Peptides against a protein of PDB entry 8OXM. Designs and how they scored, part 216

Target 1, 371 residues: chain A of PDB entry 8OXM
Amino acid sequence: FKAEFRLAGGVNLPKIIDCVGSDGKERRQLVKGRDDLRQDAVMQQVFQMCNTLLQRNTETRKRKLTICTYKVVPLSQRSGVLEWCTGTVPIGEFLVNNEDGAHKRYRPNDFSAFQCQKKMMEVQKKSFEEKYEVFMDVCQNFQPVFRYFCMEKFLDPAIWFEKRLAYTRSVATSSIVGYILGLGDRHVQNILINEQSAELVHIDLGVAFEQGKILPTPETVPFRLTRDIVDGMGITGVEGVFRRCCEKTMEVMRNSQETLLTIVEVLLYDPLFDWTMNPLKALYLQQRPEDETELHPTLNADDQECKRNLSDIDQSFNKVAERVLMRLQEKLKGVEEGTVLSVGGQVNLLIQQAIDPKNLSRLFPGWKAWV

## One batch from the design tools (peptide; made by RFdiffusion4, then SolubleMPNN)

Design b2_p21_6_s4 (from b2_p21_6, 12 letters changed)
Fold by OpenDDE base, seed 2:
Structure b2_p21_6_s4 (fold): chain B 371 residues (1-371), chain A 21 residues (1-21)
Amino acid sequence: as target 1 above (371 residues)
Amino acid sequence: SELSKLYDEALAKLREKLREL
């Protein structure tokens, strides 16, 4: 390890440490000191298994459908070393985080990211209709710009076209696998884009198995398919390549039902894998940026004494695990809202749910559904 | 660490079960 570290920005102040491997290569490591990286590490393995299933199928292999994975080395329940995704940037950093964000550069007369956030926070406790109206006003005055990512990074037209296809395939694969696994908390900081491959890297995998639906503000979309995500696909949007890649991914997942159920069952009953939503975690995920500074110090101490009666926890846990398995089985059968759908019908429903402004307007403002 | 070893062993078992399927 080098003696110098850099702070990555963010609430947890993760330390970037340069380490020299036994191979003599310098690697940047992200040291998270407060997050349970075991969740990320387990989900990376599930992604590797999904990638194996996708490589076995001729149709998905020909399309190079894969989820980008990273190495996670959990050091403890609360600390680990992430192999930092070198050459990746959070989509939120490119789009909105900096004064030089793509929205400000390409749409200087639109609302600022701060104005959009403020407007949506003002209606957070209001009716779904008022949220929808304000969300539509925000969307009208905050137009998508993510198409410019590939245009800035890939100047050669043939490379640009190939990278846009790689991006679209990555979004499709991660969206469908993310839906099957019930991945939540897909805000613009938890999705990285590789500046060389244009593929997405999903990080912070702590909200899985639809536990985002039990948050104080429930998640209403199956995956992130917001206007900027769609804009990055280019003029075809969700049609053509994206839809076909979703269908082919869903076909492989449905045809692998027994394998996926067995995997998820083993994970749900793994005593080392805490996938359940804790109230403290729920508060942390949906806190206001202003409230984040005060609560972080106190959460460290008393997590040991919630030895609530093991029997009542076990019964409640087993009932949640059974419901997760039943819902996973439904998804893998194409059962949506009590109806059995074809692969194309199921993928169509999921796309419609993910792009619906009514669903997007109901999300927690920190998710930034207008981006 | 012992935890990394337990994790690699759990991974190996999961991979073994996945080869039997």
Scores: peptide ipSAE 0.011, ipTM 0.512, DockQ to the pose 0.023
Fold by OpenDDE base, seed 4:
Structure b2_p21_6_s4 (fold): chain B 371 residues (1-371), chain A 21 residues (1-21)
Amino acid sequence: as target 1 above (371 residues)
Amino acid sequence: SELSKLYDEALAKLREKLREL
């Protein structure tokens, strides 16, 4: 290991360290502290399995539909080493970095990211109508700029076009697989973009199986498809390539129902895979930036020795697992709101839900749904 | 660690079930 480290940004301030492998290759490693990297490791394997299904199908293989994966090595319950996604940047860092973010560079007269966050935090406990009005004001004064990512990185027009297509395909694949796995809304710092491929890498997979719906501020979108995410697709937005790639991904997922149910069943009943939402994790995920200073949860591992009456907790856990499996089966059958939809109908509903300003305005303001 | 071994075993079982599909 080199003595120098860099901070990757984000709440947990993960350390980027350079290490030399036994093969003599330098590898960047992300050292996350305080996060259970086991969940990330498991979800990366599920993504590899989804990638295998996508590669078996001719239509998804032709479109190169894949989820970018990374290696995770859990070191302890609270620490691990990620193979750092070398040549990636968090989309949030590109968009809303305080000094040089794309919004500040391209839209200097718009609201600052801080002003947007402040306005949305002020209405967090208010009505849905008030949240919607303030969200629309924020959106009007904070216009999307993510189109400039590909324009800055790819100066050749033919390369730029191909990379914008690669981005659009990556968003489509990750959105649909993320919906099937119930990853929900993704914080802008937890989506990396590869500066060479324009593909997305999803990190920090601590919310899965729709556990974001049981947060104090429940998620209201099936995946992150915010205005900047859409802007990166270019003029067609969610139409054309994105929609078709979502449909083809959903078709493979629905046709792989038995395999996906079996995979998820094994994971839900894995005693080492803590996918359930707990109150402390919920508080941590929706903590206010102002509250970050005091709650160092010295969550000593010892306070979990609340003598779980094993029987009642096992029954409650099994009921939650069964509900997750039933909802997964519904998704894979195209059952939405009690109605069976075609692949195109289901994908259309999911896109409409994900881009609806009413749904976006109801999200936790800390996750920046206006970005 | 014993936990990493259990994890590798769970993964091996998952991979085995996936080979049967």
Scores: peptide ipSAE 0.010, ipTM 0.474, DockQ to the pose 0.024
Fold by OpenDDE base, seed 5:
Structure b2_p21_6_s4 (fold): chain B 371 residues (1-371), chain A 21 residues (1-21)
Amino acid sequence: as target 1 above (371 residues)
Amino acid sequence: SELSKLYDEALAKLREKLREL
């Protein structure tokens, strides 16, 4: 290890360290503190299995549909080393975190990221109608700019076009697999973009199996498909390449039902895999300072193990695990709201739910649904 | 059969890695 470290942006101030391997190669590592990296490690293994399923299917293989994975080395329940995704940047850092963010550079007369956040915080405890009105005002005065990521990084027009397609395919694959696994907490710092491949890397995988729906402010979208995410796809938006890649990914997931159910069943009953939402985790996730730059969470997680009686925990746990398996089976059958949908019908419903400004306006402000 | 074997091997590797975590 080099003696010097850099702070990455983020609530937990992860340390970027350079490691020299036994092969004499320097590798960047992220040292994450105070997070359970076992959840990330487990979900990376599930993504590798999903990638194996996608590579076996001819149509998904031809489209190069894959989820980007990274190496996780847990050191304890509260510490570990992530293989730093070298040459990646959080989408939030590119868009809004810096004074020189893409929104400020390309749209200098729009609302600042801080003004948007402040307006949405002011209505956080208001009606859904008031939240919707303020969200629409914010969206009108904060126009998407993520198209410029590929234009800045890829100057050759042929390379630019290829990278925009790689981005669109990565969004589609991660959105559908993320939906099947019930992946939540998809804020702008938990999604990295690779500056060389234009593919997305999803990090901080601790909200899975739709546990985002039981947060104090419940998650209302199946995946992140916000205006900047769509803007990065170019002129066709969610139509054409994105929709077709979602459908082909969903076909593979539905045809792999027995496989995915048995994986998730093993994980749900693994005593080492804490996937359940607890009240302290819920508070921590929704008390995160909306700007990761200024507010250190002084949450002394004093280990008040709420000693719930072990017997009541086990019965409640088993009922939640059964409900997760039932909901996964429904998704893999195309059952949405009690109706069996075709792959195209299911993908269409999920896209409509993810882009609906009524759903987006109801999210926790720190999720930054206007970005 | 082959998909089941590759699945059982992937599950076995997942279980082995989960025990090493």
Scores: peptide ipSAE 0.009, ipTM 0.509, DockQ to the pose 0.020
Fold by OpenDDE base, seed 1:
Structure b2_p21_6_s4 (fold): chain B 371 residues (1-371), chain A 21 residues (1-21)
Amino acid sequence: as target 1 above (371 residues)
Amino acid sequence: SELSKLYDEALAKLREKLREL
């Protein structure tokens, strides 16, 4: 191991460690500390199953609809080695890096990422109307630039067009599968883009099964479809390729209902798979940057003594698991807000929910919904 | 049938991986 590490970004600031193999080759390893890499490992297996379903369907196979997966090797409950996706960059690093971020390069007269965050943090405890007004002001003064990713990386127009389509397909597939699995909104540092394929890689899968809706600031979007995510699709935005790829992905998911329900059921009842939101995890995910200094979690081992009766924990767990399965079944039936929707109707509703500035303005400001 | 079998195999692999953790 080299003594030098780089921060990969993300909520948990995973460390990229360069490892020299016995073959003399340097391999970048992502070392995630304090996080249960089991959740990431499990979700990667679920993504592989979804990919298998997508490869079996002729329409999704022809469109090359896949979720990019990475190898997770959990070493312990608190440590593991991710095979770092070589040739990927966090979209947040590309977009809002303080020194050379695309927003600063292409829009030097716009608000800084810091100014946007400050404005949204000031209204965090305010009304939805005040949040919406400030979010619209931020959006007016922080224009999307993610179109420039493909333009910088792919100079040949034919390659550029192909890679923009690959990006759009990747966003569509990950958005719909992410919605089915209840991944919700994704922090900009937890979405990587492959610099060669233009495909997205989702990391840090610690919020699943709509557990983002029970956070102190609940999620209001089905997936991340912010202005920069849309800008990367080019002039058609969410229309045409993106919508059609979402619909074809949703068709495969709905037609695979029994398989997906049985997968998720086994995972929800696996005692080794902690998918539940705990208060400490919730606090950590929505902690203010200013509050990072004081919460050294003295994880004193002694707080295990909340011997809540094993029976009451088990009953509460089973009720939450049952609710997750019921909601998954609804999604796979196209039941939204008590109404049965067609695939096109459901996908349309999800897209509208994800791009609605009213929903985006209500998200936790730390997740940067204006990016 | 074949979807179920691949599901059972994938689930078995998932369970095997989860036991190796």
Scores: peptide ipSAE 0.008, ipTM 0.483, DockQ to the pose 0.021

Design b2_p21_7_s1 (from b2_p21_7, 12 letters changed)
Fold by OpenDDE base, seed 2:
Structure b2_p21_7_s1 (fold): chain B 371 residues (1-371), chain A 21 residues (1-21)
Amino acid sequence: as target 1 above (371 residues)
Amino acid sequence: VLEEMRKQAEILGIDFDKLLE
């Protein structure tokens, strides 16, 4: 380690440490001192397994379908070392960072990111109809600009086209794998884009196995496919490359049902892998960004030693784990809303659910569904 | 667990024993 560290921006003040490897190469490491990185580490292993399945299939291998992974070394329940995703930026940083964000640069007369957030926060406790109307007004006055990411980063037209395809493939693969694993909390700061590859890196994997559906404001979309995410695909949007890559990824997942069920079963019953949603975590995830300064409850794992009969906790846990496995089996069979769908039918339903303004308008305002 | 963490740290080129100090 170098004696000097840099603070990364953010409430948790993560430390960026330059490490000299045994190979003499300097590597930037992010040291998180408050987050449980075990979930991220476990989910990275699951992503590596999914990548192995995708590489074995000829159609997904030809398309280079992969979910980007990063190395995580969990040191404790509260500390760990992340491989810093060098050359990545949060999509939110590019899109909505203060006055320098792409929305302000390319659409200076649209609503500010703050105005959009304020409008959606004002209706947060209102009816679904009122949320939908305000969301449509916000969307009308906040037009997508993410197409400009590839245009700014890749000046050569052939490179630009290749990178736009890489982006579209990355969105498709991560969306379907994320749906199968029930990944939640896919806000614009938890999705990084690689400035060289145009591939997405999903971070903060603490909401898995559809636990986002039991949040105080339930998640209503299977993955992030918002207007800016779609705009980054260019003129074809969700049609063509994205849809085909989703279908081919879903085919591999469905054909790997036994393997995926076995892996997830092992993980659900791993006593070291806390995937369950707790009330404090739910409050943290759905707090206001302005309130984030004070309420880092140190999730004292020690206060969960409330002597609830071990038997009742175990029975409740087992019932939740069984429901997760049952729902995963349904997804892998193409069972949606009690109907068995083809791969194309299932992917179509998921795309429609993800882009539906009614579903998007119901999300927690911090998720920024208008971006 | 510790042994797997050590292997992951080695793959990162991190001296795991210095992280435990």
Scores: peptide ipSAE 0.000, ipTM 0.299, DockQ to the pose 0.021
Fold by OpenDDE base, seed 5:
Structure b2_p21_7_s1 (fold): chain B 371 residues (1-371), chain A 21 residues (1-21)
Amino acid sequence: as target 1 above (371 residues)
Amino acid sequence: VLEEMRKQAEILGIDFDKLLE
């Protein structure tokens, strides 16, 4: 290990450590010190299974539809080494986190990222109508710039076009698989972009099986399809490539129903895989930036022995697991809001839900729905 | 270059000529 570490941006302040292997090669490693890396490890195995299903299908194989995966080595319940995705950057770091973020560079007369966040925090406890109005004002004065990522990184026009297609395919594949698995907490620090491939890498996979819907501010979108995410696709937006790649991914998922249900059932009843949302985790995920400084590690998980009888805990767990399996089965049948949809109908509904400014305005301000 | 872009677009079911308009 080198003595120098870099803090990656974001709430969890992960440490990037350069390690020299026994082979004399330097490898970047992310050390998370607070999160249960077993959740990330399990979800990476599920993504590898989804990639196997996508490679078996001719239509998804031709389109090179894959989810980017990384190696996770859990060291303890609260510590582990992630093989850092070498040559990746958080989309939030490129867009808004530094003084030289793409929004400031390309749109210097727009609202600052701080002004946008402040405006949305001021209305956090207000009505849905007031949140919507302020969100629309923020969006009008904070225009998307993510198209410039590929333009800065890929100067050759042919390479630029190929990388824009790779990006669009990566967004589509990860959006549909993420929806099927109920992946939440898709804020701009939990999504990395590979600077060489333009593919997305999803990290921090601790909010799964729609547990984002039971947060104090519930998640209202199936995946991240915000204005900057769409701007990175170029002039076609969500139409054409993105929609077709979503449909082909959804076809493979729906045709793999038995396999996906069996895998998720094994995971839900694995005593080592804590997928359930607890109140402390919910508070931690939706903390205000002002409160991030005062969370001393003194929230010992030990003291909230809520003396729920072991029998009531087990019965409550089993009822939640059964509901997760039923909802997964509905998604894989195309059942949305009690109606059976075609693949095209289901994908269309999910896209409309993800881009709806009413849904986006209701998200927790830390999710940064205007980015 | 354009031919490889056209092939990638066709694999994706994109009318490449409509992307150049």
Scores: peptide ipSAE 0.006, ipTM 0.300, DockQ to the pose 0.013
Fold by OpenDDE base, seed 1:
Structure b2_p21_7_s1 (fold): chain B 371 residues (1-371), chain A 21 residues (1-21)
Amino acid sequence: as target 1 above (371 residues)
Amino acid sequence: VLEEMRKQAEILGIDFDKLLE
């Protein structure tokens, strides 16, 4: 390992370490500290299985519907090596970098990313109505710019159009598979875009199986489909290519119900795969800058009361796992809100939920639902 | 677990034992 590290942009400030492999080749590695990279590794395996299902179906194969995967080597519960996705940038870095973000470059008279965050943080404990009003004001004064990513990277009009379609297909595939696996909303620093393919790479898969719904500020969207994500699709937005790719992905997932249930069941009962939300992880994911000062004293609360009988912990775990499997089965049957929907009906409901400003306004402000 | 991690590290061309030091 070289002694020099670079900070990558991201919530957890991952360190880019240049390492020399045993083959004498320099490889850039992303070292995440404090994250359980086992979750990322397991979720990459699930994505590979989903990709296999998508490649077997003629309609999804013709559309090249795939989830981009990366290699994860967990080193410990708190450390691991990610293969650096060479030629990728976090969408949050492109959009809302403080120095040269696309919002600042293309919309210099709009609110700054800091002003937007401040306004939404001020109303975080307020009513849903006040959150919605402030979110709409923020959205009016912070217009989407992600269309410019493909325009900057792909100067040839035919290449530009092809890459915009590749982006749209990647968003569709990752959104539907992410919904099935319960990944929920994704922070903008945890979505990378490939500068050559325009495909998305999802990193930091520590929230799965709808565990985002049990956060102190619960998730209210099935996947991230914010205004910038939609703007990257171009003038058609969520209509046409995106909708059709979502429907074809959902069709393959629903037709693979038995396989997906069996895979997820094995993972949920794997004693090495901690998918459950713990209070410390929940606090870390939704930590406020002001709350950093108060968390120091309460970590010394006596380990004595957490001797809830091993039997009660196991029964509670099994009940949560069963509930996750039941909800996964409902999704794969097209059961939404107690009603069986067609593939088109289910996909339409999910898109409407994901783009609803009322749902977006209720998200944790730290996840920047206005971007 | 450790053997699977070692195999994955080898696939990446990473000396796993040097990562644990």
Scores: peptide ipSAE 0.000, ipTM 0.299, DockQ to the pose 0.022
Fold by OpenDDE base, seed 3:
Structure b2_p21_7_s1 (fold): chain B 371 residues (1-371), chain A 21 residues (1-21)
Amino acid sequence: as target 1 above (371 residues)
Amino acid sequence: VLEEMRKQAEILGIDFDKLLE
C-alpha cells in the first residue's frame, strides 16, 4: 500500500488507495468505509449471471448486450475494496463539474448546475404541481450536452459511431436488468462511463428490490433515462437501437424467469445480505445539507432496544421478501399495474415512465433528474 | 486484512488469488 491516498468524489468520500501487488504492479483500489460492500458484491454476482443469460441468447450475444461488472472484495459489513474502475469517469463529473463540466463548456448561457439544484431544493417540500413547473423551467434553461462525450473522446467518425452504439446498448441492458432487480439510487455519481468503451458501470448497488420506493422521497422512475442519458444516444434518442436492445434484454429476462426467481430467493433469505431499507440508510441517501450538523450521533446507541420481538421482525422480513419475489415474478411475466403486457408493451411503458417529466420532477433533488 | 479478504472471497466462491492476478 502506498502511504498516499486520494479521495474520490462523492458523498462517502471513498479512499482511492494505490496498492502495489506482489507482481510489482500498482492497482488502484477504492476503499469504501461506510457502505455495505456485501450488497455490491452480491449484485455483481447477479449481474454476472444476467450476463451469462445474455450470452446464451443469440440475439443479445450478437448485440454484445452486457452489464459492466467490477470486482468487489468485502472486508467487513461496512468496508471493502472495490476494484477501481480505471479509465472511467462519473457521468456527473463530466456533465456538471463546477470548473469545466460539459454543460458549462457547451451551454455557458444556461443555468449553472448549482442554480438548477438550488431551484429544485427550494421546491422540495412543495406540491407536485410546483415541483413540475420549476423542473420544466430548469429543463428549459439547462439543455442536454452528453452527445459531446463521444465526440470529444472519439475523433474518428467510424469509431465514434461504434462507441455511440456501445453506449446505447449499455444503457439499454443496464436499464432493463436494473428494472428487473429493482435497482435504485441511480444518481449521476453512481453511474460511471468508460472513456475507452463508452459503456456504463453502475456502482453503489445498495438500493435494490424497489427499496427506493420506500425512501422518504420515493423513486418514481424504473431507471435513469434523463435528457443527458438520451442525448448520448444521438439523434435517434430512445428509438431504434435503445428500444430494440431493451426489448431483446427483456425477452431474455422473461424467458429466464425460473432461474432469476431462484437466485433472488436465495439472496433475499441470505442472513448476510441486508437489502432492506432502514431509517438510517434512508436518511443517509436523502440527507439534506441542513441536516449535516446533527448526525454525529455516537454509534454507541446500545443494540439493546432493537430487540423488538425477533419473531415479529422475522415475520415482517419474510412478508417483505415474499412481496419482492411476487413483484419480481410479475415483472418477469410482464404484469404492470395489473395488466399483462407484451415485451414491446412493457418496454414502452418503462421508457415512458422513465422520461415522464412528472415522474422526474418528483425525485429527490440530489438525484439531479434535470441532468 | 488480506487474510480476512481471502476468507470473505472464499465464502463468496471468489478465487482471491485470481482476483490479484
Scores: peptide ipSAE 0.000, ipTM 0.302, DockQ to the pose 0.020

